# Designs tried in a protein design run: peptides against a protein of PDB entry 8OXM. Part 144

Target 1, 371 residues: chain A of PDB entry 8OXM
Amino acid sequence: FKAEFRLAGGVNLPKIIDCVGSDGKERRQLVKGRDDLRQDAVMQQVFQMCNTLLQRNTETRKRKLTICTYKVVPLSQRSGVLEWCTGTVPIGEFLVNNEDGAHKRYRPNDFSAFQCQKKMMEVQKKSFEEKYEVFMDVCQNFQPVFRYFCMEKFLDPAIWFEKRLAYTRSVATSSIVGYILGLGDRHVQNILINEQSAELVHIDLGVAFEQGKILPTPETVPFRLTRDIVDGMGITGVEGVFRRCCEKTMEVMRNSQETLLTIVEVLLYDPLFDWTMNPLKALYLQQRPEDETELHPTLNADDQECKRNLSDIDQSFNKVAERVLMRLQEKLKGVEEGTVLSVGGQVNLLIQQAIDPKNLSRLFPGWKAWV

## One batch from the design tools (peptide; made by RFdiffusion4, then SolubleMPNN)

Design b2_p17_2_s4 (from b2_p17_2, 7 letters changed)
Fold by OpenDDE base, seed 5:
Structure b2_p17_2_s4 (fold): chain B 371 residues (1-371), chain A 17 residues (1-17)
Amino acid sequence: as target 1 above (371 residues)
Amino acid sequence: SSRLAATVAELQAILAE
C-alpha cells in the first residue's frame, strides 16, 4: 500500500488508496469505512451470474451484452474495499458539475442544475399534477446534452460510433438486469461511465428487490432512462439498438427463470444478506440537505426489549421474501399488471414507464429525474 | 468518407441480422 490516500468525496469520505499487487501492478482501491459493502458484493456475484447466462446465449454474446462488474471485498459489516473504477466518472459529475458540467457548457442559457433542483424541491409536498407541471417547465428549460460525452471523448467518427453503440448496449443490459433484480436508487452519482469503453458501471447496490418502492417517496420507474441517458444513444434514442438489446437480454433472463429464482431464493434467506429496507436507511437515502446538521448518529441503541415475538418478525420477513420471489417470477414470466406479455411487449411497457414524465415527476428530487 | 460509409453499412447489416 502507498502511504498516500485521496478522498473520493461524499458524506462518508471514502479513501482512494493505491496498492501494488504481488504482480507488480498498481491498483487503485476505494476504502469505505462506514458502509456495509456485503450487499454490493452479493449483487456483483448476481451480476456475474447474469453475465454467464448472457455469454452462453449466441445472440447476447455476439452483441457483447454484459453488465459491468467491480470487485468488492467486504472487510467488516461497516468497512470494505471496492475496486476503484479507474477511468470512470459519475454521469452526474460530467452532466451537472457546478463549475464545468456539460449542461452549463453546452446550454449556458438553460436553468442551472441548482435552479432545477430548487424548483422540484419546492413542489415535493404538492400534488402529482403540480409536480408534473413544474417538471415539464424544468425539462423545457434544461435540455439534454449527454450526446457530447462520446463526441468529446471519441474524436474519430468510427470509434465514436462504436463507443455510442457500446454505451447503448450497456444501458440496455443494465436496465433489464436491474429491472429483474429490482435495483433502485439509480441517481446520477450511482451510475458511472467508463471514459474509454463508454460502458456504464452501476455502484451502491443497497436498494434491490424493489425496496425502492417502499421508500418515503416511492420509486416510480423500472430503471433510469431519463432524457440525458437517451440523448447519449444518439438520434435513434430508445429505438433500434437499445430496444433490441433489451429484448435479447429479457429473452435470456426469462429463459433462465429457474436459475434466477434459485439464486435469488438463496440470497433472500441468507441471514448474512440484509436486503430489507430499514427506516434509518430510508431516511438516509431521502435525507434533505437542510437536515444534515442534526443527525448525530447517537445510535444509542437503547435496548428497549420490545419482545416483539421472534415468530412475528420471522413471519413478516418470510412474507416479504415470498412476495419478492413471486414478483420476480411474474417478471420472468412477462406478467405485468396481471397480463402476460411477450418479450417485446414487456420491454415496450418498461421503456414507456421509464420515460413517462408523470412517473419521472413523482421521483424524489435527489434522484434528479430531469437529468 | 467512403470507408466510414462502408463500415456504417457493415455495422447496419450486422445489426439487421
Scores: peptide ipSAE 0.006, ipTM 0.441, DockQ to the pose 0.012
Fold by OpenDDE base, seed 4:
Parts: sequence; C-alpha cells; structure tokens
Structure b2_p17_2_s4 (fold): chain B 371 residues (1-371), chain A 17 residues (1-17)
Amino acid sequence: as target 1 above (371 residues)
Amino acid sequence: SSRLAATVAELQAILAE
C-alpha cells in the first residue's frame, strides 16, 4: 500500500488508497470504515448472477443489459475494501454540487439545491397534500438538467447517441433488478455514473428486500426514476428504449423465478448476512440535520434488556424472511396489488409508480426526490 | 469464504453448466 491516501466525499469519509499488487500493478482501493460491506458484497454477487441470466438470454444479451458491479472485500462487520470505481462520478455530485453542479450551471435562476431541500424539510411532518403541493412548486422551480451529462462528456453526435442509449439501458436493467431485489429508491450519492460508458454503478446497498418500506419515512417508489434520471434518457424519456429494456429484463427475471428464489432464500437464512432493518440503521439512513448534535454514541447502554426471548426473535425473523420470499415470488409472477399482470403491464405499473409526483413527494427529503 | 460465498460459487457453477 502507498502511504498516501485521498478522501472520498461523503459522511463516512472513505479513504482512497493505492496498492501495488504482487503482479506489480497499481490498484485503487476504497477503504470504508464504520460501514458493513457484507451486504454490498452479497448484492454484488447477486448482481453477477443476474448478469449471467441476462447474458444467457438472446434478447437481453443483444441489448447488452447488465448491472454494473464492483469488487468488494469485507474485512469485518464495520470495515472493508472496495474497488475504487475510477472514472465514475456520483450523480448527486454532478447535479447538485454546491460550487459547480449542473443545476446551478444550466439553471442559475432556479431554486438552489439547498432551497429545494429546505422547502421539502419544512413539510416533512405535514400532510401528503401539503408535501405534494410543495414538491410540485420545487419541481417547477428546479428543472432537470441531467441531459447535459452526456452532452458534456460525449461531443461526437454518434458517440453521444450511443452513450445515451447505454445510460438508458443501464437505468432500465438496474431499475428492474433493483425492484426484484427490493433496493427501492437510491440516494443520489449512491448512484455513480461512468464517465466513459455512461453506465450506472449502484453503491452502498444497505437497503434490500424492500426494507426501505419500513423506514420512518417509507419508500413509495419501486426504484429511483426521478426527473433528472429520466432527463438523462433524452427526449423519449421512459418510452421506447427504457420501457423495452425494462420489459426484456423483467422477462428474464420472471423466467428465472426458481433460480432467483433459491438464491434469495439462501441469502435470507444466512446467519452471517444481516439484511434486516434495525433502528440504528434506520436513523442513520434518515438522519435529520438537527439530530446530528445529540447522537453521541452512548456506548454504555447495557446490553442486558435486549434478551428478548430468542424464540420470539427467531419466529419474527422467520416470518419476515417468509414475507420477503412470498413478495419476491409475487413480483416474479407479476402479482402487483393482488392482480397478475403481464410483463408489459407490470413494467408499466412500476414506471408509473416511480415517476408519480405523489409518490416522489412522500419520500424522505434527504434523498432529494426532486433531483 | 463465507458460507454465502461458497453457495454463490456453487450457484455460479450450476449457472455455468
């Protein structure tokens, strides 16, 4: 390892280190501390399996439908080494960086990202109607700009068109695979875009199996398909290439039901894989700026009282695991809201749910559903 | 390797046949 490190941005201040392998090759590594990378490692393995299924199918293979993966080496429950995704940028950094974000550059008269966040935080505890009204005001005064990513990075029109298609395919694949695995909405800092391929890399996979629905502010969308995500697809938006790629991905997932159920069953019952939402994780994921001051980790709360009967914990865990498996089976059968849908019907419902301003307005303001 | 990594490797092997 080199003695020098760089800080990656973000709350956990991960360290980028360069290491020289025994092969003499330099490799960039991201060292995360205070983060459980086991879930990331597991989800990367599941993504690799989904990619194998997608490569076996002629229609998805021809479209090069893949979910981007990165190497994860968990070292402990609170530390690990990631492959640094060189040549990627967080979508949030490109869009809403305070200094030079694309919204500020292309829409200088719109609300600032801070103003949008403030307005949505002010209504966070209010009615759904009030949230919707303020969200619509925010959206009117914060217009999407993510189309400019491909325009800035790819100056040749033919390359630009190909990369916009690659982006659209990547969003489609990750959206459907993410829905099947219950990844839910994704914070804009946890979606990287490759500056060369225009493909997305999803990082920090700490919410899976619809555990985002049991957060203090529950997720209301099947995946992130916000206005900027759609704007990156260009003039066709969610229609045409995106929809067709979602349908073809969903066809492969539904036709691989037995394999996917078997995989997820093994994962859910692995005692080393904690996928369940816990209160501390929920607080961390939806921490309010005002609450930053008081979360001194009082390490001293006596471990004594959480001896809830092992039997009741096991029964509750098994019931949650069974419910996750049942819901996964429903998704893979096309069962939505008690109705069996065709692949096209299911994909249409998911797209409509993901782009619905009523659903988006109900999301946790920290996840910036207006971006 | 975690039991999971072994199971995923086995499943990948089954998916490689």
Scores: peptide ipSAE 0.009, ipTM 0.429, DockQ to the pose 0.021; fails the geometry check
Fold by OpenDDE base, seed 2:
Structure b2_p17_2_s4 (fold): chain B 371 residues (1-371), chain A 17 residues (1-17)
Amino acid sequence: as target 1 above (371 residues)
Amino acid sequence: SSRLAATVAELQAILAE
């Protein structure tokens, strides 16, 4: 390990530490404090299993459909080491960096990222109709620019085209697997893009099994398919490659129902895997920047073990676990809103739900649904 | 039961790598 560390931005001030491997290569590591990295570790193992299923199928293997994984070493319940994905950048850093974000560079006459955030925060407690109207105004004055990522990074036209396809495949695979696993909190800082491969790396996997739906502001989309995410696919948008890769991924997931149910059942009942949403975590995930100043971290989480009888906790946990398994089984059967859909029908519904400006307008402003 | 045990063993093998 090098003696120097850098702080990554954010409430928990994670430390970026450089280490030299036995191979003489420098590797960056992210040391998170105060976060339980066991959730990330478990979800990385689930992604590896999904990758194994995708590699066994000829159609998904030919398309190189994989979820990018990273190494997680949990050190304690409140600390761990992430393999820093060298050569990755948060999509939010590229798009909406305060000084030199792609929106500011390519669309200098649009609303600033700050203006968009402010407008959506002002209506956060308003009606869904008012949120929708302001979201549409924001979207009209904040046009997508993520196409420029591949154009800046890949100057050769043939390489550019190949990398745009790799991006589109990565979005499709991670979107469908993320939907099956009920991944939430897919804000622009929790999605990294590899500057060499154009593939996405999903980080901070603490909101799983649709626990994003029980947040104070419920999640209303199955995955992130916002205007910039779509713009990165180029002129075809969600049609063609993206849709076909979603369908082929969904086919593999549905055909692997027994395996996926067994895996998730083992994980849901693992006493070391706390996947349930708690009020403190919910508050942390949807904290307002303005409220950061008043919440002194003096709430020791230790004192409010309200002696709920162990029996009532176990019964409530089991009922939530059973509900998660039932919903997973429905997804893997193509049951949406009480109707059995084909793979194409289910994928179409999910795409429509993810791009619906009514659903996007209802998200927490920190999710940045206009990006 | 037996298929579940085989899938758990495959899982444990994948988790042990």
Scores: peptide ipSAE 0.007, ipTM 0.432, DockQ to the pose 0.019
Fold by OpenDDE base, seed 3:
Structure b2_p17_2_s4 (fold): chain B 371 residues (1-371), chain A 17 residues (1-17)
Amino acid sequence: as target 1 above (371 residues)
Amino acid sequence: SSRLAATVAELQAILAE
């Protein structure tokens, strides 16, 4: 290890360290404190297995369908080392940073990201109808610009076209695998884009197995397919390459159902893998900026009183785990709302659910569904 | 190695067969 470290920005002040391996290669690492990295580590292993399945299939291999993974070494329940994703930027940082975001640069007369956030926060406790109306007004005055990412980074037209295809394939693969695993909390800071490959890197995998649906504001979309995500695909949008890559990914997942069920079953019953949503985690994920001031968790809350009867907790946990496995089996059989769908029918339903402005308008304002 | 890492290695071995 080098003696010097850099601080990464953010509340937890993670440390960026440089490490020289036994192979003489220098590697950047992010040391996180106060975060449980076990869930990220487990989900990265599941993504590696999904990548193995995708590489075995000739049609997905020819399309280079992969989920980008990073190395996670959990050191404790509250600390670990991440591989620093060098040459990646959060899509939110590119799109909606306060100073030089792509929306401000390319659409200076549109609403600011702050104005959009404010309008959606004002209606957060309102009816679904009022949320939908305000969301549509925000969307009219905040037009997508993510097409400019590839145009800025890749000036050669042939390279630009190849990178836009790599992006579209990455969105398709991560969307379908993310849906199968029930990956939530896909806000614009939890999705990185690689500035060289145009592939996505999904981080902060702490909401899985559809646990986003039991949040105080439930998640209403299967994956992030917002207007900027679609704009990055170019003029064909969700049609053509994206749809075909989703279908080929879903075909491999459905044909691998026994393997995926066996893996997820082992993970759900691992006592070291806490995947369940708890009230404190739910509060943290959907905390309002106004509520940040009071909830300094005084670390001194005595561990004593949550002797909830172990027997009732175990029975409730087992019933939740069984329900997650049953829903995973349904998804892998193409069962949606009690109907068996073809791969094309299932992928079409998921795309329609993900782009529906009624579903998008119901999301927590911090998810930024207008981006 | 966590029990999980052993199980994932076993599952990777089963997948490699």
Scores: peptide ipSAE 0.010, ipTM 0.407, DockQ to the pose 0.020; fails the geometry check

Design b2_p17_3_s1 (from b2_p17_3, 9 letters changed)
Fold by OpenDDE base, seed 5:
Structure b2_p17_3_s1 (fold): chain B 371 residues (1-371), chain A 17 residues (1-17)
Amino acid sequence: as target 1 above (371 residues)
Amino acid sequence: MDEELGIEMERAILEAK
């Protein structure tokens, strides 16, 4: 280990450390403190299984459809080492960095990222109608710029085109796999982009199995398909390559129903895998930057009175696990809102839900649905 | 038009590999 470390941004201030391997190679690693990396490790194993299924199918293999994975080594319940995705940047850092963000560089006359966030924070407790109106005003005055990522990184036109295609395929694969697994908390800091491959890396996998729907501000979209995410695909947007890659991914997932259900069932009943949303985690994920000061949760352990019998807790847990498995089975059958859909019909519904400005306007302002 | 271009270009890239 080198004696020097860098801080990665974010609430937990993870440490970037450089390590020399026994092979003499330098490897950058992210040391997260205060986070339980066991959920990330488990979800990475599920992603590796999904990649195995995608590689077995000829159509998804030809398209190189994969969800990017990283190595996770949990060290404790509150610490671990992540393989730092060297040559990745958070999409939020590229798009909305205060100094050199792409929105400021390419759209200097638009609202600042701070102005957009402020406007949406002011209406956070307002009606859905007021949220929608302010969201539309923000969107009108904050135009997408993510097309410039590939244009800045890939100057050769043939390479540029291949990388834009790799990006579009990565968004499609991760969106469908993420939807099947009910992956939430897809804010702009939890999605990295690889500066060499243009593929997405999803990090912080602590909201899974639709637990984002039980947050204080419920998640209203199946995956992140915001205006900048779509702008990165180029002129075709969600049509053509993206839609077809979603359909081919969904087809493989639906045809692998028994395998996926068996794996998820084993994980849901693993006593070492805490996937359930607790109230403290829910508050932490949707805390305001202004509220960071006081919530040291002194877990005063003295609320003895929630001796709800261990039996009632276990029965409540089992009922939640059963509901998660039933909903996963429905998704893999194409059951949406009580109707059985074709692969194309299901993918179309998910795209429409993800791009709907009414759904996007209802998200927690920290999710930055206008980006 | 743009969807057809996207399909043709995806096909051309898949056929060239």
Scores: peptide ipSAE 0.019, ipTM 0.608, DockQ to the pose 0.014
Fold by OpenDDE base, seed 2:
Structure b2_p17_3_s1 (fold): chain B 371 residues (1-371), chain A 17 residues (1-17)
Amino acid sequence: as target 1 above (371 residues)
Amino acid sequence: MDEELGIEMERAILEAK
């Protein structure tokens, strides 16, 4: 390791370190302090297993359907090393950076990202109807621009087309696998885009198994399929490559039901894998930007030793784990709202749920559902 | 060519007309 480090921005001030490998190559790494990377490490293993299933199927292999993975090395319950995804940028940094974001560059007469956030924060505690009206006003005055990512990065038309296709396939694969695993907290800083491949890298995997539904503001969408995400696919949007890749991914997941259930069962009962939502984590994920100054929630995992009898904690945990497994089994059978759907019917329902402005308007304002 | 690349090229050509 080099003796020098850089600070990455954000509340936890992660350290960027350069490591020289035994091959003499420098590799950038992110050292997160005060963060439990065990959940990220486990979810990366699940993604690798999903990738193995997708590579075994001829239709998904032909389409090169894969979830981008990164190396995670947990060092302690509060520290670890991430392989820094070199050549990736958060989609939020490209889209809504304060000075040079794509929205400001391509749509200078639209609302600023700050104005959109302010409007949605003002209605955060209001009715669903008031949230919907303000969300529609924000969306009308904040038009998508993510198509320009591929246009800026890939000047050759043939490369541009290939990269837009790779992006669309990456969105489809990660959306369906993310839905099956109940992956939440898909805000614009937790999704990176590779500047060379146009593939997405999902980071901060701390909300899984639908635990986003028990947040103070529940998650109402199965995955991120917001207007900018769709705009990056080009003029076809969700119709065409995206839908077909979702269907082929869902088909492989449903046909792998026994394998996926067995894997998730082992993980849910692993005492080293804390996937359950706790109140402090829930507060941290949905804190207001104004509250960033005072609450350093030291996630002292230790202080919530409420002396509940070990038996009552274990019984409550087992009931939650059983419910997660039952819901996973339903998804893999195509059971949605008590109805058995075909792969196409299930994928269609998920797309409609993800793009519904009523669902999007109900999300926490920090999720930035208008982006 | 990936069959899906062909389908999307045809669609992109149709949408550009």
Scores: peptide ipSAE 0.027, ipTM 0.699, DockQ to the pose 0.013
Fold by OpenDDE base, seed 1:
Structure b2_p17_3_s1 (fold): chain B 371 residues (1-371), chain A 17 residues (1-17)
Amino acid sequence: as target 1 above (371 residues)
Amino acid sequence: MDEELGIEMERAILEAK
């Protein structure tokens, strides 16, 4: 290990450490403290299995449909080492960096990212109608720019086209796999884009199995398919390549139902895997930047009242696990809102739900659904 | 050429005609 470390931005101030391997290669590692990386490690294993299923199918293999994975080594319940995704940038950093973000560069007369966030925070406790109206005003004055990612990185037209397709395929695969696993909407800092492949890397997988629906502001979309995400696909948007790649991914997932259920069942009942949403985690995920100062963890919540009978905790856990498995089985059967859909019908419903400005306007403003 | 890049280029060329 080198004696020097860099801080990665964010609340937990993860440390970037350079390590020289026994092979003489330098590797960057992200050391997270005060974070449980076990969920990330488990989700990477599930993604690897999904990739194996996608690689076995001729249609998805021809399409190179994969979800990008990274190495995770949990060290404790509060620490671990991540492979640093070298050559990646958070899409939020590219889009809405205050100094040089693509929105500021390409749309200097639009609302700033701060103005958009402020407007949406002001209506956070308002009606759905008021949220929708303000969201539409924000969207009108904050136009998509993510098309410029591929244009900046890939100057050759043939390479640019190939990389835009790779991006579109990566969004499709991660959207469908993410929906099946219940990842929901993803914060813009938790989606990395590879500057060489244009593929997405999803990090910080702390919300899975639809646990985003039990947040103080529940998720309302099956995956992140915001206007900038769509703009990166180019002129066809969600039509053509994206839709077809979603359908082919969904076909493989549905045809692999028994395998996926068996794997997820083993993981849900693993006593080392805490996937359940707790109130502290829920507060942390939807914390306001202003509220960071006052949450001194008064760890003095007396240990006394958590003598809820071990039996009632186990029964509550088992009922939640069973509900997750039932919902996973429904998704893999194409059961949406009590109706059995074809692959095309299910994918269409999910796309429509994900792009609906009514659903997007109801999301937690901190997750920036206008980006 | 990746067979799919070929298919998608052919489709993009066909959709542009």
Scores: peptide ipSAE 0.025, ipTM 0.669, DockQ to the pose 0.012
Fold by OpenDDE base, seed 3:
Structure b2_p17_3_s1 (fold): chain B 371 residues (1-371), chain A 17 residues (1-17)
Amino acid sequence: as target 1 above (371 residues)
Amino acid sequence: MDEELGIEMERAILEAK
C-alpha cells in the first residue's frame, strides 16, 4: 500500500488508496467506512455464478454475455475494500451531474437537470395522474443524449459499432440478472459505464430480492431501461440486440433454476447476510439529498435493540425468505401475474414494464426516471 | 462475423434506407 490516500468525498468519507500488487501493478482501491459491504460482496458472488452459467451456454458465450463484477472485501459490518472501477464513470456524471454534462452540451435549450428534478419533487406527494402529466412534460423537454457517449469515446466507426453492441449486451445481461435477483436502487449514480469497453458496472447492491417494492415510494420497474439507457443502444433501441440478449440470458437463468434457487436459499438463510429492508435504510435511500454535502447520521445498528421476541423476528424473517424464494421460483418458471409465459413473452412483459411512463412517473424523484 | 453482428448490420442498413 502507498502511504498516501485521497478522500472520494461524500458522507462516509471513503478513502482512495493505491496498492501495488505482487505483479508490480498499481491498483486503486476504495476503502469505505460505516457502510455494510457484505451485501455487495454476496451479490458479486451471485453475479460470478450467473457469469459461469452464461459462459457454459454456447449462445450466451458467443454473445459474450456477462455482468461486470468488481472485487469486494468486507473487513467488518461497517467497513470494507472495493476494487476501484478504474476507467469507469457514473452514467449520471456523464449525463447530468456537471455543467459539461451531455444533456447541457447537446440539448442546451432543454430543461436543466435541476428544473426536471424540481418539477418532479413538486408532484412527489401528488396523485399518479399529476405525476404522469408532469413526467410527460419533463420528458418532452428533456430529450435523450446517451448515444453521444459511444460517439465521443470511439471515433473509428467499426470500433464505435462494436462498443455500442457491447453496451447493449451489458444492459441486457445486467437487466435480466438484476430482475431475477430483484435488484433495486438503480439510479444514475449506481450504474457506471466503462470508458474503454462500454460495459456497465452496477454498484451499491444494497437493495435486492425486490426489497425496493417495500420502500415508502415503491419501485415500479424491473430494471433501468429509461430513455437515455435506450438511446445508448442506437437506432434499434430495445428491438434489436437488446431483446435477443435478454431472451438468451433469461433462457440460461430459467434452465439453471435449481442451481439459482439453491444458491439464493443458502444466502437468504445466512445469518451474516442482512438483505431485509429496514425503516432507517428506507429513509436513507429516499431522503438522500442530491448534494453529497448533507451529513446524514450513519445507521447506528445499536437502535436494533427493539427487544422483539427473537421467535417473532425469526418467524417474520423466515416468512419473508420463503416469499422471496417462491417469487424467485415463479420468475425462473416464467410465472408473471399468475400466468406462465414463454421466454419471449416474459422478456416482452419486462421490457414493457420498464419503459412504461406510468411506471416511471411513480418512481422516487431521486431515481431520475426521465434520464 | 458474429451472426448477431450480421443481423444488426443488416437492420442498421435497412433502417438507414
Scores: peptide ipSAE 0.026, ipTM 0.676, DockQ to the pose 0.013

